Peptides against a protein of PDB entry 3V4O. Designs and how they scored, part 159

Target 1, 234 residues: chain A of PDB entry 3V4O
Amino acid sequence: DQPLAKDKVALLIGNMNYREHPKLKAPLVDVYELTNLLRQLDFKVVSLLDLTEYEMRNAVDEFLLLLDKGVYGLLYYAGHGYENFGNSFMVPVDAPNPYRSENCLCVQNILKLMQEKETGLNVFLLDMCRKRNDYDDTIPILDALKVTANIVFGYATCQGAEAFEIQHSGLANGIFMKFLKDRLLEDKKITVLLDEVAEDMGKCHLTKGKQALEIRSSLSEKRALTDPIQGTEY

## One batch from the design tools (peptide; made by RFdiffusion4, then SolubleMPNN)

Design b2_p23_8_s1 (from b2_p23_8, 6 letters changed)
Fold by OpenDDE base, seed 2:
Structure b2_p23_8_s1 (fold): chain B 234 residues (1-234), chain A 23 residues (1-23)
Amino acid sequence: as target 1 above (234 residues)
Amino acid sequence: EEEEEELEKEIEKILEEMRKSLE
């Protein structure tokens, strides 16, 4: 039997105009294109740009409230970020320089909250740097995600300054979105889809060795973004 | 569609309130 979503909701965040950090351009186009694609997949999409810390926290909190049993959720973030000791942090536009964990949103904490929602599918996609922040010594205790959480975590990262420059070298899309958009509408298990995106990124001369997609999943069912919403007759 | 609109409105309200608080 074809899996069904109770509903489909997505929150897309693109941070570009940082106050104390280099400005980005890709998130604007990436969020726009992803919005259009997800709408074609019958997602209810909220797209937000240039969020402060408190705005981001509020947006994420509101998004989490929409997650419920059987719901398909997708959270996408494009902007600056960092990773320390296995913890990833999304950087709001008003983050200081240097930023610290208290100024940022911890991805793993959000994932922890997502696992409690009994969603049919929960996808968290990050397009941000994974570089260590030497100015932050916070070591959060990470809890393992529940196996039954049906969470798929995709982390597209730039390995260095060169990848950052490539993102600014006139490409309309970020590298991740460039490859993701070509496959997003495919009727495939989401982990398979993302794996193919990862492979495409690996084959590209522009991204090979510079950018990779890490996929972590607790998804034990064949769930796809194309899965129809329950009660909808086509 | 209604849920999307509700969420969007809620978020917009929150954002607007936050922006106002910063002004």
Scores: peptide ipSAE 0.017, ipTM 0.565, DockQ to the pose 0.027
Fold by OpenDDE base, seed 4:
Structure b2_p23_8_s1 (fold): chain B 234 residues (1-234), chain A 23 residues (1-23)
Amino acid sequence: as target 1 above (234 residues)
Amino acid sequence: EEEEEELEKEIEKILEEMRKSLE
């Protein structure tokens, strides 16, 4: 009765050394920590740092090509970002100041593409700011998302603060990764796992009322990151 | 097993291409 993954693949992107924007610190350590954890979960992990727009688009495209029927895919991003009119954007390191939507990668567009792959599970984790970009009023015209039940995404956000402000906390990891790493290896439905992470963030005096994890999911199956890969013998 | 090997090769290819682009 336990769900099986055909394979497990993950793309982790950490952008820190921005050319025209404040530099970040946490993504380096966070990507490293998450890489190690996902490997323990038998994910094949691609970890990339400080990607330009061109590199990010290529990386995402190639990652999407690796997704197939029954495959578990996980996409993680840590870096600058913004949200306008319900669309979230990941900011490449070579983005101009100010950056605009054409300089960035739209999360919803990627999600749409992920839905087309008939994957067993798609997890998208974003550790970025979601404040409005006042310099970009573009409303991207995106096709409607398909009705699927295999997408889970979480937005780690700092309420009223920029993502880089969290970097001054003195923590080795970002706030999101601090809590995520403690639970990621648990054999639980991914939405349940993330919900527990959200609860931990809410209970911690350091993050209570300041940082939150927003979870959206249509996942109807009890799929976990710990699910075994089909054809593997343990 | 062959499928896994192919996937690993593709991942390595992606990594290599990205590394080259960063240099």
Scores: peptide ipSAE 0.016, ipTM 0.503, DockQ to the pose 0.025
Fold by OpenDDE base, seed 5:
Structure b2_p23_8_s1 (fold): chain B 234 residues (1-234), chain A 23 residues (1-23)
Amino acid sequence: as target 1 above (234 residues)
Amino acid sequence: EEEEEELEKEIEKILEEMRKSLE
């Protein structure tokens, strides 16, 4: 039987114009491309750029409210970030320099909230750095994802801002999006799809050793972004 | 499509209000 989504919702955040940190360029095009692709997959997409801390928190909260039993959700973030002791943080554009956890959004906290929603599928994709922030000594307590959470977490890692913004001649997209966009519309289990993206990234001489995709999943059932929405007539 | 637009508008409205409040 074909899996059915109760609804499909996506929140895409791209932060570029940081006040106290290096400006980025890739998120603009990447968010745009991903928006178009997800709309083709019948996602209701909200795309936001250059969000402050309060705006990001509000956007994420609103997104979480849309998640419910059987709903397919996708949260994408592109921008600055850091990782300390297994905790990842998304950096708002108004974050101070140096930024701390209190100024940022904790990914693991969001994942924890997502797992409580009993979603049919929840995909969280991060395109940000995983550098250590020496100015943040906070060690949040992390809970493991529930087996029944149906959450897929993808972390596109880079060595730094320079690597994140590596644009070769003719490349408008970020590295992660370059490979993701080629496969995103495929009717495949999302974990399989992302694994293939990771393999593509690994085979490319331009990205080998510079960027990688880490995938963590609690998905035990076959779920694809192409799964139809309940009640839709084709 | 209409539902998507409505949601987007709602979020944008909230964000705009928040931005104004911070200025």
Scores: peptide ipSAE 0.016, ipTM 0.539, DockQ to the pose 0.028
Fold by OpenDDE base, seed 3:
Structure b2_p23_8_s1 (fold): chain B 234 residues (1-234), chain A 23 residues (1-23)
Amino acid sequence: as target 1 above (234 residues)
Amino acid sequence: EEEEEELEKEIEKILEEMRKSLE
């Protein structure tokens, strides 16, 4: 039987123009490319750039409200970030220097909220640094994701906080987006698709040993981004 | 597409208003 989505919604966030941190460039192009691809997959896409803490929290909250039983959701973030003790944080553009957890959005907290929505599929993709923040000692105690959450988490990172950009198809993309864009439209189980992206990154001489895609999944069903929306035939 | 555009516009409007209110 063909899997069906009740609806498809995506929130894409790209932070570039930080007030107290180095500015980035890749998120602009990457968000643009991903937006176009997801629209081809019949996702309802909201793309936002340079969000403050307040704006980011509200955007994520609104996105979570759109998640419901059978809905396919995709959340993408590109920007600065850090990871402490297994907790990952997205950094808003107005974060102070140094920033702390109270200034940032905790990825694991968002994942926890996602698992309660009974979604058909929920994909969370991060393209950010995984630096340790020595100025933040916060250790949130979070529960493990539920087996029935149908969540796929992709974490694209570079070791040593080195920024790599590659020109692809006439555009200068981040490394992750370069490989993701080539496969995103394929009719494959999302975990298989992302695994292939990870392999592509590993084989590339430009990224081998430098950048990798880490995949975590609680998806126990065959779900693809290409799955049709209920009530429609393709 | 129409629904997508409406949603995008609505969220962008809200965020813009929020941004302005914080200035």
Scores: peptide ipSAE 0.016, ipTM 0.527, DockQ to the pose 0.031

Design b2_p23_8_s2 (from b2_p23_8, 10 letters changed)
Fold by OpenDDE base, seed 1:
Structure b2_p23_8_s2 (fold): chain B 234 residues (1-234), chain A 23 residues (1-23)
Amino acid sequence: as target 1 above (234 residues)
Amino acid sequence: SEEEKKKEEEIEKILKKMREELK
C-alpha cells in the first residue's frame, strides 16, 4: 500500500544579499527551480529570499505551525552558514561581521521542534558552508533529539559553490541543486533518492573532493515526495 | 487544487505581512 500524505508543505529560504558578508548568486536560481519542482509534487510552497534574523525566525515558526500528524514537510535553506561543535547555523542577511550563534538560526533546534510534530515525512535540506566560525566560542546546550522515524536531513557543503559561482558567468544552479533537480521527481524513497544524488555528486569531477552530500535519516518507512495527498484521486 | 492554492496564498500572505511589518 502506497503511503499517503495528509498534506504537503514546503518552506524555501534563499539568502544572497548579505549586508556584511559576500553576496551569493546560486540561491536565487536554486530556490526558483526547487519551487517549481515541489509544486509539481503537489507541495504548497512558500519561497522567501534575503531574510533578516527576525524574518527568518518568523518564517520557520510559521512553517512549524503547518506541520502536523501525517503532513509532509520540506524545509530548504541556501545561504551562508557555519558549523561549530556539531551544531549548524543558518546565517540571516543582516548578521553582523563576525556573526555569532545568537545572530543565527540553529539547525538542530529546528530539527528538534520538527520531531515533535509527528509528521508523516519531514525533509530538511541545507545548502550552506560548514566552516567553523572562530569568532563564536559559545556552545549551545541542546537537548538530545528524540527518536523519530520520519525525519530526513540532507547537508550539502558549499566549498565548491564559491568556485562554481565564480567560474560560471550569469545565473547558474548551485552544485547540490544541479544534481538534486535531476532526481527530485522520481518515485523513490526519499533516502534512496538523496543517496543517488550523493553518488552522482561523487562521480562528477567538478564536485569530487569539493562537495559532498551528508544524509542523516530516522526514516523507517518507504516515504517518497511523490506520495499522493489523502483524498486526492491520484 | 483550489484548496491547495488557497492555503498557499494564505501562507504567503502571512509571511508577506510579517515581512512588511518588520520593515
Scores: peptide ipSAE 0.028, ipTM 0.661, DockQ to the pose 0.028
Fold by OpenDDE base, seed 2:
Structure b2_p23_8_s2 (fold): chain B 234 residues (1-234), chain A 23 residues (1-23)
Amino acid sequence: as target 1 above (234 residues)
Amino acid sequence: SEEEKKKEEEIEKILKKMREELK
C-alpha cells in the first residue's frame, strides 16, 4: 500500500546577510525555489531568511511542535556552518567571529528531538560548510539516533562557497539545490532520490571532488515526498 | 485542501509574528 502522510510541513531557513561573516546569495534563490517545489508536493512551507540565533532556535522549536505521528517534516538550512567531531552546527546571522557552539544550533541535537516525534518521515537537509572550527573545542556527547526514527539526513557540503559567492554576480542556485531541484518532484523513495542527486553531483565536472552529499538514514520504509496526505480527496 | 491552506497560513502567521516581535 502507498504510504500516506498525516500532514506535510517544512521549515526552510536561509542565512545570507551575516553580520560578522561573508555574505551569501545562494540561500535566497535556493529557499525560494525549494519553497515552490515543496508547495507543489503539498507541503506547508514556512520560509525564513536571515535568522538570528534566537529566531532560529524559536523557529526550530515551532517546527518541532508541528511534528507528530505520521507527519512528514522537512527542515532545510542554507548558510554558514561547521562540523566538529561529527557534530554539525548551523550559524545564525548574528554569530560572532569566530563563532562558537554556544552561538550556533547543533544539528544532531535537533535530529535527536525529531526522532521522538514518531513522524512518518523526517528530512533534514543541510547546505553548509563542514569545515572544522578550530576556535570551538566543544565535544557534545550525543545519543545515537534510533534505527526506526524514519529520519533522512542530507548533508551537502559547499566547499569554497564563499569564493563561489564572490565570483558570481547576481543570484544563482547553490550547488546542492541546482541538482536537487531537478529531482525533487520525482515519485521516489527519498533516500533513492537523494542518492541520485549525489550521483548527479559526482558526475558533474564542476562539482566532482568539490562538492559531496552525505546521506544518513534510518528510514526503513518506502517514503517519498510525493506521498499523498491522508484524507485528501482527489 | 482548504483546511491545509488554513493551517499553513496559521503556521506562517505564527512564525511571522514571532519574527516581528523580535524586531
Scores: peptide ipSAE 0.027, ipTM 0.625, DockQ to the pose 0.028
Fold by OpenDDE base, seed 4:
Structure b2_p23_8_s2 (fold): chain B 234 residues (1-234), chain A 23 residues (1-23)
Amino acid sequence: as target 1 above (234 residues)
Amino acid sequence: SEEEKKKEEEIEKILKKMREELK
């Protein structure tokens, strides 16, 4: 039987205009294009740019409230970030310099909350720097993903991503989105789809060895972003 | 280019509007 979603909801966050950090540009285009693609997949999409810490937390909280049994949820973030000892942090635009964990949103905490939901599918995509923040001394909290959570986590990292984002002019996509957008509409299991994206990134001479997609999944079912919503015509 | 700038501004306006609608 064709898997069905109770509903499809997505929150897209792109942070660019940082107060105390280098400005980015790619998130604008990436969020916009991803919004359009997800709408084609019948997602209800909320797209937000340049969120403060308070706004980001609120947005995530509201998103989590939309997650329920059988719902397909997708959370996308593009902006500054860092990773310390397995903990990933999304940086709000009002974060101080240097920023610390208390100024940022911990991805693992959000994932934990997502795991408490009986969602049909949860996709979390991060497009941010993965470098260590030497100014953050937060003790690592490493929790394993629940096997039954149906969560797919994609972490796109690029060496020198910040420099690339700053130097690139025009309406060019980020590297991750460049490859993702080519496959996002495919009727494939989401983990397979992301694996293909990762493979494409690896084959490209421009990105080989510079950017990779890390995939973590607890998805044991054949769930795709193309799965129809219950009660709809397809 | 100017064309790219205009498109960029349009995108920003659209996304800003979405943000405001959530308030």
Scores: peptide ipSAE 0.137, ipTM 0.736, DockQ to the pose 0.155; fails the geometry check
Fold by OpenDDE base, seed 5:
Structure b2_p23_8_s2 (fold): chain B 234 residues (1-234), chain A 23 residues (1-23)
Amino acid sequence: as target 1 above (234 residues)
Amino acid sequence: SEEEKKKEEEIEKILKKMREELK
């Protein structure tokens, strides 16, 4: 039997116009294109740009409220970020320079909350750097994903992301989205799909050694973004 | 390019609208 989603919801966040950090350009196009693709997959998509800390927290909270048993959720973030000792942080546009964990959203905390929702599928995709923030003294909290959480976590990282953004004058996708968009609509298990994206990125001479996709999952069942929503008549 | 600029403006407009609807 084909897996069925109770509902499909997605929150896409793209931060570009930082107040005290280098501006980015790729998130604009990436969020836009991802929005269109996810809508084709019957996701209810909320796409937001340039969120403050307050707005980001609210958006994530609202998203979490939409997650429930059997729901397919997708959270995407593109913007500045950092990683300290296994803890990843998304940086709001109003974050100070230097920013600290108290100014940012902890990815692992969000993942922890997601795993409590008994979702049918939960995908968290990060397109941000994994650079260490020397100004953050937050103690690492490393929690493993629950086996039954059905969470897929994708972390796309780019070396020299800031340099990349500066070198591109025109509207173009980020590297991750460039490869993701070509496969996103495929009817495949999401982990397989993302693995293929990672392979594509690795084969490209332009991105080899510069950008990689890390995939972590607790998904033990076949789940795809193309899975139909229950009760929908075709 | 002028075309890219127009596209960017359109994208921003759409996403801004979505943002406003969420508020």
Scores: peptide ipSAE 0.023, ipTM 0.583, DockQ to the pose 0.155

Design b2_p23_8_s3 (from b2_p23_8, 8 letters changed)
Fold by OpenDDE base, seed 4:
Formats: structure tokens, C-alpha cells, sequence
Structure b2_p23_8_s3 (fold): chain B 234 residues (1-234), chain A 23 residues (1-23)
């Protein structure tokens, strides 16, 4: 039996115009491209750019409210970020310099909340640096994700290479989005799709050894972004 | 800032619209 989504909802966040940090360019184009692709997949998409801490928290909270039993959710973030002791943080545009965890959104906390929603599928994609923040020593104690959470977490990492590659290679998109957009519409299990994206990144001479996609999944069912919405006839 | 307020309102509106569509 083909799996069905109760509904499909996506929140895309691209932070570029930071007040106290280097400005980025890729998130604008990447969010735009991903928006168009997800709409083709019948996702209801909210795309937001340059969010403050308050705006980001509100957006994520409201997005979580949209998640429910059988719903397919996709959360995408592109912008500055950091990772300390296994905790990843998304950096709002109004974050101070230096920023700390209290100024940022903890990815693992969001994932924890997502697992409670009994979603049919929940995809969380991060396109941000995993650089250590020496100015933050916070070590939150977080519980492991539930086995039945149906969450697929993709973490695209760049060591500052995306900004460099965009400027020097003439790429319109960030590296992750460059490869993701080529496969996103494929009717494949989402983990398989992302694995292929990761492989493509690994084979590319521009990204080999420089950028990688880390995938973590609690998905035990064959779920694809192309799965039809329940009660809809196309 | 007025621009920030307008942006916040826009965000809330977009999310609310999506919420209504999901009902």
C-alpha cells in the first residue's frame, strides 16, 4: 500500500543579512529554489528570510503546531550556525557577536518537539556551518529521539566553502541545494534520496572532501516527499 | 522599528493562513 500524507507543510528559513556577522548570499536563492520544488510536491510552503530570534522562535513554534498525526512536515534552515558538543544551533540575524545558545535556536530541542507530533514524515534540513563556538560552553542534556519519530534529519556542512564557491565558481545556489534540487522531485524514499544527494556531493570535484551531508533517520517506513495527500485526486 | 513590526505581522499572517488551510 502506498503511504499517504494527511497533509504537507514546509517552513523554509533563510538568514542572510546578519547585523553582527558576515552576510550570506546563498540562502536567498536556495530558499527560493526549494520553495518552488516543494510546491511542485504539493507542499504548503512558508518561506521566510532574515528572521530575528523572536521571529524564528515564533515561526518554528507555529510550524510545530501544524504538525499532526500523518502530516508530512519539512523544516529547512540556511544561514549561520554552530555546533557544540553535539548540539546544533541556528543563528538569527539579530544575534549578538559573539552569540550564545540563549540567542539561538537549538536544533535538538526542535527535533524533540517534532517527535511528539506523530507525523507521517518529518524532514529537517540544515544548511549551515558546524563550527565550534568558543564563546558558548552550554551543554544541554537532551533525550535521544524516539525510534518511532519518523524524523529524517539532514545536516549539510560547509567549512565556509559555500560562500567561496559561489563567488568563484559562479554557482547560483549553495552546494547542498545544487545537488538537492536535482533529486528532490524523485519518487524515492526520502532517506535514499538524501543518500544519493550525499553521494553526488562526494563525487563532485568541487565538494569532495570539503562538504558533506550527514543523515540521521528514525524513519522505519517507506515515505517519500512525492507521497500523495490523503483524499486528493490528481 | 516599523519595518520589523510589519515583517512580524507578515510572518504571523502567512503561518495563520497555512494553519487555516490545514483545517
Amino acid sequence: as target 1 above (234 residues)
Amino acid sequence: KEEERRKEEEIEKKLEEMREELK
Scores: peptide ipSAE 0.121, ipTM 0.768, DockQ to the pose 0.036
Fold by OpenDDE base, seed 2:
Structure b2_p23_8_s3 (fold): chain B 234 residues (1-234), chain A 23 residues (1-23)
Amino acid sequence: as target 1 above (234 residues)
Amino acid sequence: KEEERRKEEEIEKKLEEMREELK
């Protein structure tokens, strides 16, 4: 049976022009290309660049309000980030130096809130570094994803400063987006699609041993980004 | 159908408000 989405909504965030941190360039192109692809997949897409902490929190809150039973949601973030003991944080452009957890958005908290939604599919994609922040003393809170959450979490990571590698590689896109864009429109189960992207990244000599795509999912159904919206002609 | 249309309009409104208010 062809699964149907009640609706398709996406929030894309790209942070580049940091006030107290190195500026980035890749998020601009990556968000732009992903926006165009998701629109071809009939997603309602909101793309936002250079968000402050207040703006990011509001955007995520509004996005969560859009998630409902049977809805397909996709949240994408590209920018600075860090990870401490399993907790990942997205860094707003107005974050101080050094930044702390109270200045940033916790990925695991967002995932927890997403689990409360009976979505048809919920995809969270991160393109950020997983560097440790020694100035953050946040205690890890790691909860397993609920089986009923239908969440797919993709974490594209670099062991080094991805921002520096991207800037020096001369690539127009981030490495993750370079491979994702070639497969995103394929009519495949989203976990299969992302697994293939991960394999493509692993075969690339530029990324081999330096970058990886971590995939976690609670998806027990064959759901694809290409699934039609209920009430529309396929 | 009417409920689905209403929900669609609500989503569009929220997305538009988000775009206008944030960027």
Scores: peptide ipSAE 0.038, ipTM 0.636, DockQ to the pose 0.020; fails the geometry check
Fold by OpenDDE base, seed 3:
Structure b2_p23_8_s3 (fold): chain B 234 residues (1-234), chain A 23 residues (1-23)
Amino acid sequence: as target 1 above (234 residues)
Amino acid sequence: KEEERRKEEEIEKKLEEMREELK
């Protein structure tokens, strides 16, 4: 019995043109590449660039409303971020310098909302820094993911001050997207797929010790991004 | 300000279109 998705939806966010922080370049190409791949997997994809705090909150809230029983959801963010004592934050383009938690979107809060949905699969991918923000005094509140949530969380980390871009197929991608794009279309359990991406990153001499992919999962079923949509013949 | 408003409306429209396709 092959697992089926009720439908497939994705929201991709790339923040580059920050007002008070260093500008980024990789998110543009990475969002573009991921959009094309997810469409090949029959995802309905909304791609957004350079979102303010208000825009990001609205986009995420609306996306969460699309998550329903049996739906496959994928949320991707590329941009600035930080982590304090287990709480991770996505930084909007209009965030002040220094930024604080009230100016940013808390990843753990989003994950909490995701686990309340009875999705067939929910994937959350982050490509952002995990450096500590000394100007934020937010008290950590960490809730464990529910076993039945069917959530896969991937956190691509940058270590060090050096920005690494790797050209693949004539395009300059971020390191995470370079390796992800090579495997994303494979018919494999999503956790296995991401684990292989992590291994590829670890074996590459250019990224060894500089980039890592952390995977957290509550997925107990064999679910793949290639799973067919209910009512569709392949 | 006007550009920000237009961008917000575009975001909402894209998400709404996706929602309608899911019905």
Scores: peptide ipSAE 0.122, ipTM 0.765, DockQ to the pose 0.035
Fold by OpenDDE base, seed 5:
Structure b2_p23_8_s3 (fold): chain B 234 residues (1-234), chain A 23 residues (1-23)
Amino acid sequence: as target 1 above (234 residues)
Amino acid sequence: KEEERRKEEEIEKKLEEMREELK
C-alpha cells in the first residue's frame, strides 16, 4: 500500500558569511531553491542562513522535537565542514580559526538522535567538504546506526578537498543542488533518486572526478519524498 | 551579473525575514 507520512518537516541550514573562514556563495541560492522544492512536496520547511554555534544547536534541537513516529524529516546543511575518522562536523559561522569539534556540530550524533525518533523517513543531506581538520585530534566513538532506522544520509563532497564550486561558470547553485533539483520532485524511492543524482554528477564533465555523492542508507522500506501526508486531501 | 546579484539579495532578504520570524 501507499506509504504515508504522519507529517513532513525540513530544516535547511546554509552558512556563508563566516567570520574567520572563507565566505561561501552557493548556500544562499541552494537553500532557497531547496526550500521551494520541498514546499512543493508539502514539507514544512524552516530555512536558516548564517547560523552561529548556538543558533545551529538550537535549530537542530527544535527540528528533532518535530520528529516523531512516522514523520518524514529532512535535514540539509550547506557550508564549511570537515571529517575526522569517519565523523563529520558542520561548522558554524562564528567558529574560530582553527575550529575544533567542540565548536562544531557532529553529524553522526544528530543521526543517532534521529534514529531514536522512529521516523518514517529521515534524510540528512550534507553539502560540505570532507577535508581532514589537522587541528582536531578528537576521535569520538559513535554507535552505528540501527538497522531498523529509516535513515538516508547523502554526503556531497570532494574526498580530501573542500567542496567544489565552479568559480566562473555563471552557475548560481552549488554542484550538488544543481543535480538534486532536477530530480527531487520525482516519485521515486529516495535512495534511488539520490543514486541517480550521484550518477548525474559522475557523468558531468564539470564534476567528474571532482565531486561525488556518497549515500548511506538503512532504509528497508519504500519511502519517497513524494509520499502523501496522512489525513491530507490531494 | 546584476540580475544574479539582485536575485541573491532578494533571496537573502526573504530568508532573513524568515529567520527573524522564527526567533
Scores: peptide ipSAE 0.024, ipTM 0.592, DockQ to the pose 0.149

